# Designs tried in a protein design run: peptides against a protein of PDB entry 4DOW. Part 47

Target 1, 157 residues: chain A of PDB entry 4DOW
Amino acid sequence: TFSWVGRPLPNRKQFQQMYREICMKINDGSEIHIKVGQFVLIQGEDNKKPYVAKLIELFQNGAEVPPKKCARVQWFVRFLEIPVSKRHLLGRSPPAQEIFWYDCSDWDNKINVETIIGPVQVVALAPEEVIPVDQKSEETLFVKLSWNKKDFAPLPP

## One batch from the design tools (peptide; aimed at target 1 V77 D108 I111 T115)

Design b2_p29_5_s2 (made by RFdiffusion4, then SolubleMPNN; from b2_p29_5, 17 letters changed)
Fold by OpenDDE base, seed 4:
Structure b2_p29_5_s2 (fold): chain B 157 residues (1-157), chain A 29 residues (1-29)
Amino acid sequence: as target 1 above (157 residues)
Amino acid sequence: MVEPASTAFDKEKVKEREEKEAENMKKLL
C-alpha cells in the first residue's frame, strides 16, 4: 500500500496535491519511504527488466475518479532498450550497470506509484569516470550520457 | 513507452535484479 507522508506542498495546480514523500508498505509490514529526487525501479512489461526513473514529482491526481497517487519521473533507459541500429553510436560496450538519461518527451513521464517496485541507487558520473565493477557497486546503476533517440550526448547539467 | 504494470514493493526483487545486472556485467568482462 501507498500513503502520503506529510502535508501537501503548496502548489497552484488545480486538482493536484503534491507531496515530498510517499510511504510504501511491504507485505511483511515494513515501510519504505521514498522522496522526490530519489531513483526508483518501475515494473516493466512482461519479459522486461524494470524501468529506471528519477522521481520529479509526487502528486495525487484529483481530476481522476477515483483520485490516483501518481509520480512524474525522469526516465532512464538501458542500453538494450536502445534500438539495435543505434547502439553502435555509443562506440563501446557498456557494463550492465550503465543507464542513460532519456532526453525525449515522447514518453509519458506520469506513472502510477503502484508501479514502483523499490528504490535504487543511481550515480551520475563524468564521461572520464570509470564505472566500478566491484561487489560494493553491484547494486548501483551509473549514468554518464543521455540518449535522445538520435545520438548519445553528455549528461544534462 | 507504455505505462508499466502495477506492482507491490519488493526489496528482494530489487536486490535480485541488481545482482543479475552485476552478473551480466561480469559476463561482459
Scores: peptide ipSAE 0.030, ipTM 0.574, DockQ to the pose 0.067
OpenDDE base, seeds 1, 2, 3, 5: peptide ipSAE 0.022, 0.026, 0.009, 0.023; ipTM 0.543, 0.591, 0.485, 0.532; seeds 1, 2 fail the geometry check

Design b2_p29_5_s3 (made by RFdiffusion4, then SolubleMPNN; from b2_p29_5, 16 letters changed)
Fold by OpenDDE base, seed 5:
Structure b2_p29_5_s3 (fold): chain B 157 residues (1-157), chain A 29 residues (1-29)
Amino acid sequence: as target 1 above (157 residues)
Amino acid sequence: MVLPSSLAFDKKVVEERKKEEAKNMEKLK
């Protein structure tokens, strides 16, 4: 289950209440607080790994009945989510921990918070930096490049 | 500018998502 933490932020949008933080209650009854700016795993489609996203906004849309707890996100893509015909453009075989900043607006960036699996650690690296592939780093994802459906490029500012 | 990294790693959540990831990977076979 998900619940808002704190008071809504000052907002001029009539039917939208914005928040900085949401509480996720997990199976064992413990609570995880997730904030705007953090990275999360989002439920994938059947037969797919979870999506990776950065939380940009947390909001409740009061115009919907019933009101939905939503988030606006910046998407990342896994290498295997890139079309097979374009994967060669990377010029290397990436480790499983590498993800790419999705530099396109064709994906809906609004999600239901109920699709959040949990937080994930994402570390930005320079192109020359080596992605650690050890047992201690297996839970961390790394981003070096962006993907805009045409080619790979340096990370946007 | 380098993106800020997230340090939001709770072991409990990690275990749950690992289970989910494993399940998803198995479905790919």
Scores: peptide ipSAE 0.030, ipTM 0.567, DockQ to the pose 0.021
OpenDDE base, seeds 1, 2, 3, 4: peptide ipSAE 0.015, 0.014, 0.023, 0.027; ipTM 0.402, 0.390, 0.571, 0.591; seeds 1, 2 fail the geometry check

Design b2_p29_5_s4 (made by RFdiffusion4, then SolubleMPNN; from b2_p29_5, 19 letters changed; failed a check: too like the target's own chain)
Amino acid sequence: MILPASKAFDKEFVEELEKKLEENKKKLL

Design b2_p29_6 (made by RFdiffusion4)
Pose (drawn by RFdiffusion4):
Structure b2_p29_6 (pose): chain A 157 residues (1-157), chain P 29 residues (1-29)
Amino acid sequence: as target 1 above (157 residues)
Amino acid sequence: EEEEEVEEFYEELEEKRKEAQEKIVEEKE
């Protein structure tokens, strides 16, 4: 379950209250803070890996009744979310930890916070950097490229 | 034809994503 932390950010959009942070309680019993700018795993279909997204806004949406806690995200896509016909354009076999900045506006970017599984560490690497492949049997995901429905390209600014 | 398949592919994914999120939220409520 989720609760807002502290006061809302200075108002921007009508009928919405924005927050820098959200508190998530687990059945391990503890509390975890997820902030705007951090990344989350978002529950998709039961037979697939979670979607990965960067939190770009956290908000209480008064336009829904009853009101809901929501997030706007910048999507990332997994390699399997890229059309099979386009996968060769990468020119290599990406590891499962590598993900792609989704640079397209066609998919809506608003989610209910209840779809959040939890935070995930996502790291930007230069194209020539190798993915560890280190230890921690890492839960970290790495991003080198964006995908725009057409081609792989550099990470935006 | 390839561009249409790519557009249909992403539409299907978006629909599945929205349906899955909706069901999850309903189950948790």

Design b2_p29_6_s1 (made by RFdiffusion4, then SolubleMPNN; from b2_p29_6, 12 letters changed)
Fold by OpenDDE base, seed 1:
Structure b2_p29_6_s1 (fold): chain B 157 residues (1-157), chain A 29 residues (1-29)
Amino acid sequence: as target 1 above (157 residues)
Amino acid sequence: SEEEEIKKYYEELEKRRKEAQEEHVKKLE
């Protein structure tokens, strides 16, 4: 289950109440707080790795009945989501921990918070920085580049 | 063209992404 943390943030959207933080209650009773700006894993296809996204906004959509707890996200893509014919453009074999900033607006960036599996650590690296492959950072994902369906590029500002 | 193929490819990816999310929500309902 998900519940809002704190008071709504000021906004001008008629049917949307924005929040800074949401609480995710796990089945064992434990709670995880997730804030705007953090990265999350989103439910993927069966037997597939979850999607990765950065939380841009947390909001309740009051236009729906019942109201939905939603988020706007910045999507990332995994290397295997890059078309096979374009993967060579990277010029290297990326580690499994590398993801790419999806630099396109053609995807719906609104999600139901119930699709959130949990938070994940994503670290932005400079191109020359080495992605560590050790047990300490096993659960950490890394991003160096963006992908715009045509080519890889440095991360957007 | 390759551009058209890529367009269709990512349309399909989005479709799968949305479907996965929707199916998950339905399971929780």
Scores: peptide ipSAE 0.650, ipTM 0.941, DockQ to the pose 0.835
OpenDDE base, seeds 2, 3, 4, 5: peptide ipSAE 0.645, 0.646, 0.646, 0.639; ipTM 0.939, 0.939, 0.939, 0.938

Design b2_p29_6_s2 (made by RFdiffusion4, then SolubleMPNN; from b2_p29_6, 10 letters changed)
Fold by OpenDDE base, seed 3:
Structure b2_p29_6_s2 (fold): chain B 157 residues (1-157), chain A 29 residues (1-29)
Amino acid sequence: as target 1 above (157 residues)
Amino acid sequence: SEEKEIEEYYKKLEERRKEAQEKHVKELE
């Protein structure tokens, strides 16, 4: 289950209440707090890796009945989500831990918070920096580049 | 065209993502 943490932020959008933080209760009864700006894993297809996104907004959508707890996200894509015909543009074989900033606005960036599996650590690296592939970093994802459906580029600021 | 094919590809990716999300939400309800 998910519940809002703290008081709503100043209202800018009609029918919406914005928040900085949400609490996710896990099956064992423990609680995980997730804040705007953090990265999350989002439920994917069966037998596939979860989607990765950065939380940019948490809000309750009052336009829906019943109101839904939602998030606006910045999507990342995994290498295997890049069209086969374009993968060569990377010029290297990325490690499994590398993800790419999706630099397009064509995708719906609204999600139901209930699709969130949990938080994940995403570390931004310069293109020349080496992605560590050790046991300590196994749970960490790394991003060096953006992808705009056509080519790779340096990360946006 | 290649451009059209790419656009269709990403459309399908989004659809699959949305379907996965919707399915998960329904299962939690």
Scores: peptide ipSAE 0.620, ipTM 0.935, DockQ to the pose 0.827
OpenDDE base, seeds 1, 2, 4, 5: peptide ipSAE 0.618, 0.617, 0.616, 0.617; ipTM 0.935, 0.935, 0.934, 0.935

Design b2_p29_6_s3 (made by RFdiffusion4, then SolubleMPNN; from b2_p29_6, 13 letters changed)
Fold by OpenDDE base, seed 1:
Structure b2_p29_6_s3 (fold): chain B 157 residues (1-157), chain A 29 residues (1-29)
Amino acid sequence: as target 1 above (157 residues)
Amino acid sequence: DEEKEIEEYYKKLEEERKKAQEEHVKKLE
């Protein structure tokens, strides 16, 4: 289950109440707080890796009945989501924990918070920085580049 | 047309993402 943390943030959207933080309650009773700006894993197909996204906004959509707890996200893509014909443009074989900033606006960036599996650590690296492949950062994802369906590029500002 | 093919590819990826999310929510209902 998910519940809002704190008071709504000021905004001018008629049917949306924005929040800074949401609480995710796990079945065992434990709670995880997720804030705007953090990265999350989003439910994918069964037996497949979850999607990765950065939380941009947390909001309750009052236009729906019942109201829906939603988030706006910045999507990331994994290397295997890059079209086969374009993968060579990277010029290297990326490690499994590398993801790419999806630099396109064609995808719906609104999600139901119930699709959030949990938080994940995503570290932005400069091109010359080495992605560590040790057990200490096994669950950490890394991003160096963006992908705009045409080519890889440095991360957007 | 490679550009058209790429656009269709990513349209498909989006649809897959949405479908997976919707199915998950449905299971929770």
Scores: peptide ipSAE 0.658, ipTM 0.944, DockQ to the pose 0.839
OpenDDE base, seeds 2, 3, 4, 5: peptide ipSAE 0.654, 0.656, 0.655, 0.653; ipTM 0.943, 0.943, 0.943, 0.943

Design b2_p29_6_s4 (made by RFdiffusion4, then SolubleMPNN; from b2_p29_6, 12 letters changed)
Fold by OpenDDE base, seed 2:
Structure b2_p29_6_s4 (fold): chain B 157 residues (1-157), chain A 29 residues (1-29)
Amino acid sequence: as target 1 above (157 residues)
Amino acid sequence: SEEEEIKKYYEELEERRKKAQEEHVKKLE
């Protein structure tokens, strides 16, 4: 179950109410608050790791009946989502915790908030920084590069 | 061409992602 936190933000989009924060109620009765700018895991296919995204906007789409709670996201891709024929361009074997900023606008960036599994920590690193792999950072993801379907590049500003 | 193959690849990825999301929402309803 998802519910909005706080008052809607001023916006100019018809049929949309924007918010800064959403509350996710978990089965055990606990609540998790997720804010714009945070990173989330999105439900994936069976036997696949969840998708990773950064929340850009939280909004209720009033054009639908009933209204739908939505989010606009910036997608990340995992190394295994990169075409096999292009993986060599990285020039190294990345750790499982590394993800890449998807630097393309061809994907639909609108999601149903109900697809959100939960928040996740994503840390941006410089190329020379080592990705720590230990028990404390096992759930933390790291991003060093962007991917534009053709090649890897430094992160966008 | 390779360009066409890559384009098709990412289209398929998006379709699979959307399908997975839709199925998840249905399970929650």
Scores: peptide ipSAE 0.637, ipTM 0.938, DockQ to the pose 0.797
OpenDDE base, seeds 1, 3, 4, 5: peptide ipSAE 0.617, 0.614, 0.613, 0.613; ipTM 0.934, 0.933, 0.933, 0.933

Design b2_p29_7 (made by RFdiffusion4)
Pose (drawn by RFdiffusion4):
Structure b2_p29_7 (pose): chain A 157 residues (1-157), chain P 29 residues (1-29)
Amino acid sequence: as target 1 above (157 residues)
Amino acid sequence: SAEHWERLREESGLTEKEEQIREEHLEED
């Protein structure tokens, strides 16, 4: 379950209250803070890996009744979310830990915070950097490129 | 629990996103 942490950010959008941070309680019993700018795993279909997204806004949406806690995200896509016909354009076999900045506005970016599984560490690498492949049996995901429905391209600014 | 998660995916547009991914794979085939 989720609760807001502290005061809302200075108001921007009507009927919404924005927050920098959200508190998530687990059945391990502890509390974890997830901040705007951090990444989350978002529950998708039961037979697939979670979506990955960067939190760009956290908000209480008064336009829904009853009101809900929501997030706007920047999507990332997994390699399997890229059309099979387009996968060769990458020119290599990406590891499972590699993901792609989704640079397209076609998919809506608003989610209910209850779809959040939890935070995930996502790291930007230069194209020539190699993914560890280190130890920790890492839970970290790495991003080198964006995908725009057409081609792989550099990470935006 | 399954119904709860289906409802959240519908509300968040994730069900539609999966449908569009499937359609895009078919179109691009």

Design b2_p29_7_s1 (made by RFdiffusion4, then SolubleMPNN; from b2_p29_7, 17 letters changed)
Fold by OpenDDE base, seed 5:
Structure b2_p29_7_s1 (fold): chain B 157 residues (1-157), chain A 29 residues (1-29)
Amino acid sequence: as target 1 above (157 residues)
Amino acid sequence: SKEEKLKLRKESGLLEREKKLEEEQKRLS
């Protein structure tokens, strides 16, 4: 269950109520608050690793009937999503905890908040920094580069 | 439900991405 936290933020977008924070209620009754700017895991197929995204906006879309709780996100991609023919461009074998900033606009960046599994920590690193390997690959993720379907590049400013 | 989850992923534009991911994973096998 998801519910908005706080009052709507001022915005100029028609039929949208924007929020800073959303509350995710878990089955055990506990609550997790997720804010704009945080990173989240997005539900994929069963037995598949979740997707990773940064929350850019949280909004209720009143243009839809019924209104839906949505988020606008910046997508990240895992190495396995990089085409096999292009993987050599990285020049190294990335650890499982590395993700890449998706620098393309061909994907829809609007999600239903109900696809959010929970928050995740994403740490930006310089290329020369070593990624620490944790026991769980989803505990902390690291990003060094962007992927624009052509090549890897330094992170966007 | 599984169907509900599928609907949510569809609404989030993930189905095509999922298909592409599956194809790439198959290429590795």
Scores: peptide ipSAE 0.557, ipTM 0.920, DockQ to the pose 0.491
OpenDDE base, seeds 1, 2, 3, 4: peptide ipSAE 0.556, 0.557, 0.558, 0.553; ipTM 0.919, 0.919, 0.920, 0.916; seed 3 fails the geometry check

Design b2_p29_7_s2 (made by RFdiffusion4, then SolubleMPNN; from b2_p29_7, 16 letters changed)
Fold by OpenDDE base, seed 5:
Structure b2_p29_7_s2 (fold): chain B 157 residues (1-157), chain A 29 residues (1-29)
Amino acid sequence: as target 1 above (157 residues)
Amino acid sequence: SKKKLEELRKESGLTKREEELEEEQKKLA
C-alpha cells in the first residue's frame, strides 16, 4: 500500500498533484518513507533482478482514470543491459555493484509507484575510485559512468 | 518486513530489459 506523505506541493501542472514523499506500508505493517531524490529498486518480472532508478518526481496523475500514483525517474542500467558488441568500450570488467546512468530518452521514465520495491543506496564515484566490497557495501550500488547506447561517458552534471 | 525486497535483491536473474536485450541480439545474429 502506498500513500502520500504531506500536502501537495505547489505546481502549475494540470491534473497533477506533486508530492515530496510517499509512504510504503509493507506486509508486517511497518512503513518505509521514500522521498524525491532517493534511489529505488523497481519491480521486474518474476525471478528477474529489479531495475534501479532515481526518483525525480512523485505525483498523482489525475489525467488517468482512476488517478494513479506515479513517479518520474532517472533510469540506471546494469552492465548486462549493454549490448554485447559495445561492452568492450568500458575497457574493464565491472563489479556486480556497478550501474550506469542511462543517458537516453527512449525509455518511458514514468512509473507507477506500485512497482517500487524499496529504497536502495547508490553512490557516485570518480572513475579512479575503487568500488568497495565489504559487508556494509554489499547492498550499495555504484555509478561512475553514463551509457547513451553508443558509448560510455562521464556522469552528467 | 523487507522480505520481498531482500528476495528481489538476491535474485541472480536478468532484469526484464536485460532479457529483452538478449532476445533482440539473438534476432540480430
Scores: peptide ipSAE 0.041, ipTM 0.609, DockQ to the pose 0.126
OpenDDE base, seeds 1, 2, 3, 4: peptide ipSAE 0.019, 0.021, 0.025, 0.024; ipTM 0.525, 0.556, 0.589, 0.565; seeds 1, 3 fail the geometry check

Design b2_p29_7_s3 (made by RFdiffusion4, then SolubleMPNN; from b2_p29_7, 14 letters changed)
Fold by OpenDDE base, seed 4:
Structure b2_p29_7_s3 (fold): chain B 157 residues (1-157), chain A 29 residues (1-29)
Amino acid sequence: as target 1 above (157 residues)
Amino acid sequence: DKEKLEKLRKESGLTEREKEIEEEKKKEA
């Protein structure tokens, strides 16, 4: 269950109410608050790792019937999402905790918040920095590079 | 609910993304 936290932010969009924070109730009854600017895990296919995204906006979309609680996100991709034929372009074997900034606009960046599994920590590193490998692959993720469907590049500013 | 989740994923563009990934895998198989 997801519910908005706080008052709607002032905006000029007729059918959208924007928020800074959303509350997620999990199975044990506890609540997790997620804010704009934080990173989240998003439900993937069965037996697949969740997707990773940065929350850019939280909004209720009243233009849809029924209204939906949505988020606008910046997508990240996991290495296994990169075509096999292009993985060599990385020039190294990435650790499981590495993700890549998706530098394309071909994917819809609006999600239903109900696809969110929970928050995740994402740490940006310089290309030359070594990724610390933790036992929990989803505890902390690291991003060093972007992926634009053609090649890897330094992170966007 | 699996059906509900799939609907949510579809409307979130995830199924299209997954389809793209799968198609690329098929090309490389």
Scores: peptide ipSAE 0.559, ipTM 0.910, DockQ to the pose 0.661
OpenDDE base, seeds 1, 2, 3, 5: peptide ipSAE 0.549, 0.488, 0.525, 0.556; ipTM 0.909, 0.898, 0.904, 0.910

Design b2_p29_7_s4 (made by RFdiffusion4, then SolubleMPNN; from b2_p29_7, 14 letters changed)
Fold by OpenDDE base, seed 1:
Structure b2_p29_7_s4 (fold): chain B 157 residues (1-157), chain A 29 residues (1-29)
Amino acid sequence: as target 1 above (157 residues)
Amino acid sequence: SSEELKKLREESGLTKIEEEIKKEQEELA
């Protein structure tokens, strides 16, 4: 289950109440707090790895009946989500931990918070920096580049 | 929405990439 943490933020958007933080209750009774600006795993399709996203906004959409708890996100893509014909543009074989900033507006960036699996650690690196491969890094994802469906580029600010 | 995203990914063929890789590997075997 998901519940809002704190009071709604001041905004002028009709039918939307914005929040800074949401609480996720896990099966063992523990609670995880997720804030705007953090990275999360989003439920993927069957037999596929979860999607990766950065939380940009948390809001309740009052235009829907019943009101839904939603988020706006910045998407990341895994290497395997890039078309086969364009993978060579990277010029290297990336480790499984590497993800790419999705620099396109063709995807809907609105999600239901119920699709959030949990938080994940994402570390930004310079293109020339080496991704560390150790036991502790297995749970950490790394981003060096953006992908805009045409080519790879340095990360946006 | 999340559902709309799934549709967009399906339309773009992104959901089939893993299947394509599998197919390519099978063809090379």
Scores: peptide ipSAE 0.046, ipTM 0.571, DockQ to the pose 0.096
OpenDDE base, seeds 2, 3, 4, 5: peptide ipSAE 0.022, 0.024, 0.038, 0.024; ipTM 0.523, 0.533, 0.559, 0.567; seeds 2, 4, 5 fail the geometry check

Design b2_p29_8 (made by RFdiffusion4)
Pose (drawn by RFdiffusion4):
Structure b2_p29_8 (pose): chain A 157 residues (1-157), chain P 29 residues (1-29)
Amino acid sequence: as target 1 above (157 residues)
Amino acid sequence: EESELDEKMKELQEESREAEKEFFEKLEE
């Protein structure tokens, strides 16, 4: 379950209250703070890996009744979310830990916070950097490129 | 062939948009 942490950010949108941070309680019993700018795994279909997204906004949406806690995200896509016909354009076989900045506005970016599984560490690498492949049997995901429905391209600014 | 969201994510987004639409219809009344 989720609760807001502290005061809302200075108001921007009507009927919404924005927060920098959200508190998530687990059945391990502890509390974890997830901040705007951090990344989350978002529950998708039961037979697939979670979506990955960067939190760009956290908000209480008064336009829904009863009101809900929501997030706007920048999507990332997994390699399997890229059309099979387009995968060769990458020119290599990406590891499972590599993900892609989704640079397209066609998918909506609003989610209910209850779809959040939890935070995930996502790291930007230069194209020539190699993914560890280190130890920690890492839970970290790495991003080198964006995908725009057409081609792989550099990470935006 | 294009990248797409799954049905679960589409349904959840649709329900949220419908709820917002109903809130604004009642507010206009």

Design b2_p29_8_s1 (made by RFdiffusion4, then SolubleMPNN; from b2_p29_8, 15 letters changed)
Fold by OpenDDE base, seed 2:
Order: structure tokens, then sequence, then C-alpha cells
Structure b2_p29_8_s1 (fold): chain B 157 residues (1-157), chain A 29 residues (1-29)
């Protein structure tokens, strides 16, 4: 169950009310607050892997009846989402925790908040920085590079 | 050896993705 936190932000987008924060109720009755700028796992049709995304906007879509709670996201891709024929372009075998900034506009960046599984930690690193692989960092994802379906590149600003 | 590293990477990623999904889905209401 999802509910808005706080007052809607001023905006000029038709049929949209924007928010900074949303509340997610979990099974034990506790609440998790997720804010714009945080990273989340998104449920896909694939039963084995969630997608990783950064929340850019949270908004209620008034064009729908009833209104829908939505988000705009920046997508990240896992190494296994990259075609086998292109993986060699990385020049190394990445650790399991590495993800890549998806630098393409071909994916719809609008999601229903109901597809959010939960929050996840994502840390940006410089290419020369070592990704921790200990147990303490097991649940933390790391991003060094972008992927634009053609090649890997430094992260966008 | 490169093939072994690639296979190991795939297996580790798959395990992490599966465990991560299950963990959060169990928490979600």
Amino acid sequence: as target 1 above (157 residues)
Amino acid sequence: EESKLDKKTEEEIKKMEENEKKFFEELAK
C-alpha cells in the first residue's frame, strides 16, 4: 500500500500533482518512506530479477480514473541485461554489485509506484575506485559507468 | 579462464538478483 507524504509541490504539468515523498506500508505494519532522489528496485515481468531505478519525480496522474500514483525514473541496467555480444566491451568481469546508468531514451521512464519492491542503496564510484565485495556491502549496488546500447562510458554529470 | 570468470560472474549476479527480489518481496505488503 502506497500513500503520499506531505503537500503537493507547485507544478504546471497538466493532470499531475507532484510530491517529494511516498509512504510504503510493509507486511508487519511498519512504514518505509521513499523520497525523490532515492534508488528503488522495480518489479518486472521476469520472476528472477528486479530492475534498478532512481526516482526522479513522484506524481499523481489525474488523467486516469481513478488517479494513479506514478513515478518518473532513471533506469539502471544489470550486467546480465546487456547483450552477450556486447559484454566484452566492458573489458573486465564485473562484481555482482555493479550496475550501469542506462543512457538511452527508448525505455519508458514512467512507472506505477505499485511496481516498487523497496529501496536499495546505490553508490556512484570513480572508475579507479574498488568495489567492496564484503558481506557488509552485499546489498549495496555500485555504478561507475553508463551504457547506451553501443558502448560503456563515464557517468553523466 | 576468461570463460570461467564470465560464468562465475553470471552465477553470482543471478543469485544476488534472486535473493534481493525475494527479500524485498517478503517485506512488501
Scores: peptide ipSAE 0.173, ipTM 0.687, DockQ to the pose 0.027
OpenDDE base, seeds 1, 3, 4, 5: peptide ipSAE 0.030, 0.101, 0.156, 0.133; ipTM 0.461, 0.662, 0.677, 0.661

Design b2_p29_8_s2 (made by RFdiffusion4, then SolubleMPNN; from b2_p29_8, 14 letters changed)
Fold by OpenDDE base, seed 5:
Structure b2_p29_8_s2 (fold): chain B 157 residues (1-157), chain A 29 residues (1-29)
Amino acid sequence: as target 1 above (157 residues)
Amino acid sequence: EESKLDEKYLERIKKMKENEEEFFKRLLE
């Protein structure tokens, strides 16, 4: 289950209450707090790798019936989500830990918080930096480039 | 219990599955 942490933030959006933090209760009874600005894994299908996103807003949408706990996100894309015909544009074989900043507006960036699996660590690297291959960092994802459906580019400022 | 995935993301998932299948197919060729 998901529940808001703290009081709503002041905003001028009708039917929306914004928050800084949400609490996720997991199966063992423990609780995980997730804040705006953190990175999360979003539920995929079957045994496929989950989506990766950065939380930019947490809000309750009162325009829906019943009201929904939602988030606005910045999407990342995994290499295998990129069309096969365009993968060669990277010019290299990325490690499994590499993800790309999705620099397009065609994807809906509003999600239900119930689709959040949990937090994940994402580290931004310069193009010349090497992604470490270590057991301690296997769960860490790395981003060097953006993808805009046309080509790869440096990360947005 | 597992949450339901939004219908809006189903197309994205399908495309990812297709790309993955093609990737492995080419690797085995």
Scores: peptide ipSAE 0.041, ipTM 0.502, DockQ to the pose 0.023
OpenDDE base, seeds 1, 2, 3, 4: peptide ipSAE 0.028, 0.027, 0.034, 0.037; ipTM 0.491, 0.547, 0.490, 0.565; seed 4 fails the geometry check

Design b2_p29_8_s3 (made by RFdiffusion4, then SolubleMPNN; from b2_p29_8, 10 letters changed)
Fold by OpenDDE base, seed 3:
Structure b2_p29_8_s3 (fold): chain B 157 residues (1-157), chain A 29 residues (1-29)
Amino acid sequence: as target 1 above (157 residues)
Amino acid sequence: EETELDEKMKKEIEEMKKNEEEFFKKLEE
């Protein structure tokens, strides 16, 4: 179950109420609060391969009947989502923890909040920085580069 | 005929798939 936290933010978008935070209730009754700017796992068609996204907007779409709770996201891609013919462009075999900023607009960046699995920690690193291998980083994702369907590049500002 | 090189590459990809799957499964817990 998902519910809005706080009052709607001022916005100019007709039929959309924007929020800063959403509450996710899980089966055990516990609550997880997720805010704009945080990173989440998104359920895909492949249950074994969830997507990683940064929440950009949280909004209720009043244009839909019934209104739906939605999010606008910045997508990240996993290495194995990169086309086979392009993977060599990275020049290395990335660890499972590394993801890439998806620098394309061809993907729909609007999701239903019910596809959110939960929050995740994503840390940006410089390309030359080494991904930590310790207990604190075991559940942390790292991003060094962007992917624009042509090549890998430094992260956008 | 699949060359030894092709087999090696396939094994590497399968290993990556396994590692990635295991990692993300932990994140979902």
Scores: peptide ipSAE 0.438, ipTM 0.804, DockQ to the pose 0.021
OpenDDE base, seeds 1, 2, 4, 5: peptide ipSAE 0.438, 0.436, 0.438, 0.435; ipTM 0.804, 0.803, 0.805, 0.803

